# Peptides against a protein of PDB entry 3JWR: the designs that were tried, part 270

Target 1, 323 residues: chain A of PDB entry 3JWR
Amino acid sequence: TRELQSLAAAVVPSAQTLKITDFSFSDFELSDLETALCTIRMFTDLNLVQNFQMKHEVLCRWILSVKKNYRKNVAYHNWRHAFNTAQCMFAALKAGKIQNKLTDLEILALLIAALSHDLDHRGVNNSYIQRSEHPLAQLYCHSIMEHHHFDQCLMILNSPGNQILSGLSIEEYKTTLKIIKQAILATDLALYIKRRGEFFELIRKNQFNLEDPHQKELFLAMLMTACDLSAITKPWPIQQRIAELVATEFFDQGDRERKELNIEPTDLMNREKKNKIPSMQVGFIDAICLQLYEALTHVSEDCFPLLDGCRKNRQKWQALAEQ
Target 2, 298 residues: chain A of PDB entry 3JWR as posed
Amino acid sequence: TRELQSLAAAVVPSAQTLKITDFSFSDFELSDLETALCTIRMFTDLNLVQNFQMKHEVLCRWILSVKKNYRKNVAYHNWRHAFNTAQCMFAALKAGKIQNKLTDLEILALLIAALSHDLDHRGVNNSYIQRSEHPLAQLYCHSIMEHHHFDQCLMILNSPGNQILSGLSIEEYKTTLKIIKQAILATDLALYIKRRGEFFELIRKNQFNLEDPHQKELFLAMLMTACDLSAITKPWPIQQRIAELVATEFWEQGDQVGFIDFVCTQLYEALTHVSEDCFPLLDGCRKNRQKWQALAEQ

## One batch from the design tools (peptide; made by RFdiffusion4, then SolubleMPNN)

Design b2_p21_4_s4 (from b2_p21_4, 12 letters changed)
Fold by OpenDDE base, seed 2:
Structure b2_p21_4_s4 (fold): chain B 323 residues (1-323), chain A 21 residues (1-21)
Amino acid sequence: as target 1 above (323 residues)
Amino acid sequence: SEQEQRLFEQGRAFALSLLQE
């Protein structure tokens, strides 16, 4: 395609020029082509292209394929969300110095997982999928959409001309896919809630050890969640804009719940309760976000900008909630 | 504070809505 030709022939700017190492990064001003260039830079600067012998054209095609498999009519869970998740992962690895704590296979898996974690998202949550009796709800009991996202990820990775993992040994390939699957499934917030207590307790007791395979898996899950939720850490103007996108998607679901299911939506998805967004955001930050970024900062102090951003946005939302 | 506790509980309710069970 012309898009592939343009991407493959383009000079990829430095990470500094693209600002993709910044925790404060915004994609609002970027074209789709520029987001793809940023993604190439992430793979290159993490040494993934060199270490796993990725062909440039194959990587370009894979990126475009991933982007194509996000829906354009979904307000929030689209390519830009996946791209921002991956950018936060890149920033956490580089600026947050988490790269030094992980293997190259783990880094490879996390970056692929971040880009792929919401593939073919339909703008509705697992509860809606279950209640609408969608065929996917018959295939999976838990984390319905996350299983679907992984299936889409695997499909793309195995598609002709998209096989960015072709340079891996069989064992490396199996390991990478296992980590990708675990990372994508970990983005189910229900799983985060179930598992986070163990992580926080390990941190609190100073017993956290990345050399333990179980604790490593737990950390990767927490890191994925931290990147997935990273919009809450962004500078206030960016946070507000993203919150509007989230609200739009949730309200669209709520409207469908009324119309299609004859169900009164929850406050979060109720368009008529838009005035509750600030208080809900404060509660979300307190219940979900703060402790995660605190724990992550204990693992690597260089991740502090995420925690600081989250705290600053809590203050902003609280001020709005008090009006 | 009581206000913070209420906000936290609202956040829990929000989180539960995202648990998708």
Scores: peptide ipSAE 0.026, ipTM 0.688, DockQ to the pose 0.739
Fold by OpenDDE base, seed 4:
Structure b2_p21_4_s4 (fold): chain B 323 residues (1-323), chain A 21 residues (1-21)
Amino acid sequence: as target 1 above (323 residues)
Amino acid sequence: SEQEQRLFEQGRAFALSLLQE
């Protein structure tokens, strides 16, 4: 395609020029082409292209295929969300110095997973999919969308001309796919809530050890969630804009719940309760986000900007909630 | 504080609403 030719021929700017190592990064000013260039830079600077012998054209095609399999009519869970999740992962790996704690296969898997974790998202949560008796709800009982996201990821990875993992051995390939699957499934917030207690307890007791395979898996899951929720850590102007996108998508679901399911939506998804957004954001930060970024910062102190951003946004939302 | 507790409970309710199967 013309898009592929343009991307493959383009000079990829440095990570410094693209500012993709910054936790404060924003994609709002970037074109779709620039987001693809940023993604190439992430793979390159993590040494993934060289270490796994990725062909440039194949990587370009894969990125464009991933982007194409996000829906444009979804307000928040679109390519830009996936891209921002991957950028946060890149920043956590580089600026947050987590790269040195992980294997190359884990890094490869996490970056692919971050970009792929919401593939073909429909702008509705698992509860809606289940209650609407969607065909996907017949395939999976739990983490319905996350299983679908992984299936889409696998489909793309195996598609002709998109096989960025073709340079891996059979064992490396199996390991990578296992980690990708676990990472994508970990973005189900239900699984996060279920597992986070173990992670926080290990941190609290100073028993956390990345050399333990189970604890490594747990950490990768927590890191994925931290990147997935990273909008809450962004500078306030960025946070506000993203919160509006999230609210738009949730209100769209709430409107559909009323129309299609004949149910009253929860406050979060109720357009009529827009005035509750600030207090709900504070509650979300306290209940879900703060402990995660505190724990992540404990694992790597260089991740502090995520925690600091989360705390600053809590203060801003609290101030709005008091008005 | 009572206010912090209420906010935390709202966050929990928010999280639970995202998780309702």
Scores: peptide ipSAE 0.026, ipTM 0.686, DockQ to the pose 0.729
Fold by OpenDDE base, seed 3:
Structure b2_p21_4_s4 (fold): chain B 323 residues (1-323), chain A 21 residues (1-21)
Amino acid sequence: as target 1 above (323 residues)
Amino acid sequence: SEQEQRLFEQGRAFALSLLQE
């Protein structure tokens, strides 16, 4: 395609020029082409292209395929969300110095997972999928959409001309897919809530050890969640804009719940309750986000900007909630 | 505090609403 030709021929700017190592990064001013260029740079600077012998054209095609398989009519869970998740992962790996704690296969898997973790997202949560009796709800009992996201990821990875993993051995391929699956499934907040206590306890007791395979898996899951939720850490103007996108998508779901399911939406999904957004954001930060970024910062102090951003946004949301 | 507890519960409810189950 013309898009592929343009991308493949383009000079890829440095990570410094693209600012993709910054935790404060914003994609708002970037074109789709620029987001793809950023993604290429992430793979390159993580040594993934070299270490796994990726062909440039194949990588370009794969990126465009991933982007294409996000829906444009979804307000938040679209390519830009996936891209921002991957950018946060990249920043955590580089600026947060987590790269030195992980294997190349783990890094490869995490980056692919971050980009792929919401593939074909429909702008509705698993509860809606279940209640609407969607066919996917018959295939999976738990983490319905996350399973679907992984299936989409696998489909793309195996598609002709998109096989960025073709340079891997069979064992490396299997390992990578396992980690990708685990990472995508970990983005289900239900699983996060279930598992985070173990992670926090290990940190609290100073027993956290990345050489333990189970603890490694747990850490990768927590890191995925930290990147997935990283919008909450962004500078306030960025946070506000992203929160509006999230609210838009949730309200769209709520509108569909009323129309299609004859259900009164929860406050989060209720357009009429938009005045509760600030207080809900404070509660979300306290219940979900703060401990995660605190724990992540204990693993790597260089991740502090995520925690600091989260704290700052809590203050901003609290101030709005008090009005 | 009671306020913190309310906020925590609200955040938990928010999180649960994000759950795709």
Scores: peptide ipSAE 0.028, ipTM 0.704, DockQ to the pose 0.700; fails the geometry check
Fold by OpenDDE base, seed 1:
Structure b2_p21_4_s4 (fold): chain B 323 residues (1-323), chain A 21 residues (1-21)
Amino acid sequence: as target 1 above (323 residues)
Amino acid sequence: SEQEQRLFEQGRAFALSLLQE
């Protein structure tokens, strides 16, 4: 395609020029092409292209395929969300120095998972999928969308001309797919809530050890969630804008719940309760985000900007909630 | 505080609503 030709021929700017190492990064000013260039840079600077012998054209095609399989009519859970998740992962790996704690296969899997974790998202949650008796709800009992996202990820990885993992051995390939699956499934916040207590307790007791395979898996899950939720850590103007996108998508779901399911939406998804957004954001930060970024910062001090950003945004949302 | 608890519960409900996603 013309898009592929343009991407494959383009000079990829440095990570410094693209600012993709910054935790404060914003994609708002970037074109789709520039987001793809950023993605190439992430793979390159993590040494994934060299270590796994990725062909440039194949990587470009894969990136474009991933981007294409996000829906354009979804306000938040689109390519830009996946891209920002991956950028946060990249920043956490580089600036946060988590790269030094992980294997190349784990890094490869996390980056692929971050980019793929919401593939074909429909702008509705698992509860909606279940209540609407969608065909996907018949295939999976738990984490319905996350299983679907992984299935889409696997489909793309196996598609002709998109096989970025072709340079891996059979064992490396199996390992990578396992980690990708675990990482995508870990983005189900229900699983996060279920598992986070173990992680926090290990940190609190100073018993956290990444050499333990179970703890490694747990850490990768927590890191995925930290990147997935990283919008809450951004500078206030960015956070506010992203929160508006999230609210838009949730209100769209709420409107569909009323219309299609004849259900009264929850406050979060109720357009009439927009005034509750600030208080809900404070609650979300307190219940979900703060402890995660605190724990992550304990694993690596260089991740402090995520925690600091989260704290600052809590203050901003609290101030609005008091208004 | 009761207010903190409400905020926490709202956050949990928000999270759970996100989790029900």
Scores: peptide ipSAE 0.028, ipTM 0.706, DockQ to the pose 0.623; fails the geometry check

Design b2_p21_5_s1 (from b2_p21_5, 11 letters changed)
Fold by OpenDDE base, seed 3:
Structure b2_p21_5_s1 (fold): chain B 323 residues (1-323), chain A 21 residues (1-21)
Amino acid sequence: as target 1 above (323 residues)
Amino acid sequence: SAVEARIQAEKERLREFLASL
């Protein structure tokens, strides 16, 4: 396609020029081409292209295929969300110095997972999928959408001209797919809630050890969630704008719940409850985000900007909730 | 206290919501 030709021929700017190592990064001013260039730079600077012998055209095609398989009519869970998740992963690996704690296969898997974790997202949550008796709810009992996202990821990875993993051995391929699956499934916040206590206790007791395979898996899951939720850490103007996108998508779901299911939406998805957004954001930060970024900062102090951003946004949301 | 109670109630609703995801 013309898009592929343009991307494959383009000079890829440095990570410094693209600012993709910054935890404060914003994609709002970036074109789709620039987001794809950023993604190429992430793979390159993580040595994934070299170490796994990726063909440049295949990587370009894969990126464009991933981007294409996000829906354009979804307010938040679109390519830009996946791209921002991957950028946060890249920043955590580089600026947060987590790269040196992980294997190349783990890094490869995390980056693919971050870009792929919401593939074909429909702008509705698992609860809606279940309540609407969607066909996907018949295939999967738990983490319905995350299983679907992984299936879409696998489909793209195996599609002609998109096989960025063709340079891997069979064992490396199996390992990578296992980690990708685990990482995508870890973005189910229900699973996060179930597992986070173990992670926090290991940190609290100074027993956290990345050489333990189980603790490694647990850490990768927590890191995925930290990147997926990273909008909450962004500078306030960026945070506000992203929160509006999230609210838009949630309200669209709530409107569909009323119309299609004859259900009164929860306050989070109720357009009439816009005035509760600030207090809900404070609640979200306290219930979900703060302890995660605190624990992540204990694993790597260089991840502190995520925690600091979360704390600053909590203050801003609290001030709005008091008005 | 009233604000804390509201925050706690919202956290519980959020947990229920997230558990339904």
Scores: peptide ipSAE 0.018, ipTM 0.428, DockQ to the pose 0.619; fails the geometry check
Fold by OpenDDE base, seed 1:
Structure b2_p21_5_s1 (fold): chain B 323 residues (1-323), chain A 21 residues (1-21)
Amino acid sequence: as target 1 above (323 residues)
Amino acid sequence: SAVEARIQAEKERLREFLASL
């Protein structure tokens, strides 16, 4: 395609020029082409292209295929969300120095997972999918959308001309796919809530050990969630704009719940309760985000900007909730 | 092999699902 030709022929700017190592990164001013260029840079600077012998054209096609399989009519869970998740992963790996704690296969899997974790997202949560009796709800009982995202990821990875993993051995391929699956499934907040207690307790007791395979898997899951939720850590103007996108998508779901399911939406999904957004954001930060970024910062102190950003945004949301 | 078999089964389920749409 013309898009593929343009991307494959383009000079890829440095990570410094693209500012993709910054935790404060914003994609708002970037074109779709520039987001694809950033993605190429992430793969290159993580040594994934070299170490796994990725063909440039295949990587370009894969990126464009992933981007194409996000819906444009979804306010938040679109390519830009996946791209920002991957950028946060890249920043955590580089600036946060987590790269030094992980294998190349784990890094490869995490980056693919971050880009793929919401593929074909429909702007509705698992609860809506279940209550609407959607065909996907017949395939999976739990983490319905996350299983679908993984299935889409797998489909793309195996599509002709998109096989970025073709340079891997059979064992490396199996390992990578296992980690990708675990990482995508870990983005289900229900699973995060279920598992986080074990992680926090290991940190609290100073018993956390990345050489333990179970603890490694747990850490990768927590890191995925930390990147997926990273909008909450962004500079306040960015955080506000992303929160508006999230609210738009949630209100669209609430409108559909009312129209299609004849139910009153929850406050989070209710357009008429927009005034509760600040207090709900404070509650979300306190219940879900703060402990995660504290624990992540304990694993790597260079991840502190995520925690600091989260704390600053809590203060901003609290100030709005008091007005 | 078990992981590959599961992956293959998931691919088949996806294909069946997509064919049902």
Scores: peptide ipSAE 0.018, ipTM 0.629, DockQ to the pose 0.016
Fold by OpenDDE base, seed 2:
Structure b2_p21_5_s1 (fold): chain B 323 residues (1-323), chain A 21 residues (1-21)
Amino acid sequence: as target 1 above (323 residues)
Amino acid sequence: SAVEARIQAEKERLREFLASL
């Protein structure tokens, strides 16, 4: 395609020029082409292109394929969300120095997973999919959408001209797919809530060890969630704008719940309760985010900007909730 | 099953879409 030709021929700017190592990064001013260029830079600067013998054209096609398999009519869970998740992963790996704690296969898997974790997202949560008796709910009992996202990821990776993993051995390929699957499934917040207690306790007791395979898997899951939720850590103007996108998508679901299912939506999904957003954001930060970024910062102190951003945004949301 | 057929159809559409790139 013309888009592929343009991307493949383009000079890829440095990570410094693109600011993709910054935890404060915003994609708001970037074109779709620039987001693809940023993604190429992430793969290159993580040495993934070199270490796994990726062909440039194949990588370009894969990126465009991933981007194209996000829906344009979804307010938040679109390509830009996936791109921002991947950028946070890149920043955590580079600026947060987590790269030094992981294998190249783990890094490869995490970056692919971050970009792919919400593929074909429909702008509705697992609860809606289940209650609407969607066909996907008959295939998967738990983490319905996350299983679908992984299935889409696997389909793209195996599609002709998109096989960025063709340079891997059979064992490396299997390992990479396993980690990708675990990372995508870990973005189900229900699984996060179930597993986080073990992680926090290991940190609290100073017993956390990345050489333990189970603890490594647990860490990768927590890191994935930390990147997926990273909008909460962004500078306040960025945080507010993203919160509006999230609210739009949630309210659209709530409107569908009323119309299609004849149910009253929860406050989070209820357009009529927009005034509760600030207090709900405080509750979300306290219940889900703070302990995660505290624990991540304990693993790597260079991740502190994520924790600091989360704390600052909590204060801002609290101030709005008090008005 | 009807569900499997729908999923298969979605997979086929994706393959066709990817082939168009």
Scores: peptide ipSAE 0.029, ipTM 0.613, DockQ to the pose 0.015
Fold by OpenDDE base, seed 4:
Structure b2_p21_5_s1 (fold): chain B 323 residues (1-323), chain A 21 residues (1-21)
Amino acid sequence: as target 1 above (323 residues)
Amino acid sequence: SAVEARIQAEKERLREFLASL
């Protein structure tokens, strides 16, 4: 396509120019082409292009294919969300120095997973998919959408001209796919809630060891969630704007729940309860986010900007909740 | 099943779409 030709021929700016190493990064001012250029830079600066012998055109095609398989009519869970998740992963790996704790295959898998983790997201959660008796709910019993996202990811990776993993050995390929699957599935918050206690306890007891394969897997899952939720860590103006996108998507689901399922939506998805957003954000930060970024910062102190951002946004949301 | 057929059709449409890139 013309888009592919343009991307493949473009000079890729440095990570410094693109500011993709910054935890404070925002994509709001970036064109779709610039987001693709940023993505190329992430692969390059993580040495993935070199180490796994990726052809530039194949990588470009793959990025465009991933981007194209996000829906444009979804307010939040779109390409920009996936891109921001991947950027946070890149920042955590580089600025957060987590790169030094992981293998190249783990890094490759995490970056692919971050970009792919919400492929073909429909702007509704697993509960809605299940309650609506959607065909996907018959294929997958748990983590319905995350299994679908992985299936889409696998389809793209195996599509002609998109095979960015063709330079891997069979064993490396299998390992990478396993990690991608685990990472995408880890973005189900229900699984996060189930597993986080083990991670936090290991941290609390100073027993956390990345040399243990199970603890490594657990860490990769927690890191994926930390990147997926990273909007909560952004500078306040960015956080507010993203929170509006999230609220829009949730309210759209709530409206559909009323119309299609004849169900009263929860407060989180109820447009009539918009005034509760600040207090709900505080609750979300306290219940889900803070301990995760605290634990991540314990693993790598250079991830502190994520924790600091989360704390600052909690204060801002609390101030709004008191008005 | 009818559901499996629909999903397969969605996968085929996606493959066709990807092949058009």
Scores: peptide ipSAE 0.025, ipTM 0.589, DockQ to the pose 0.015

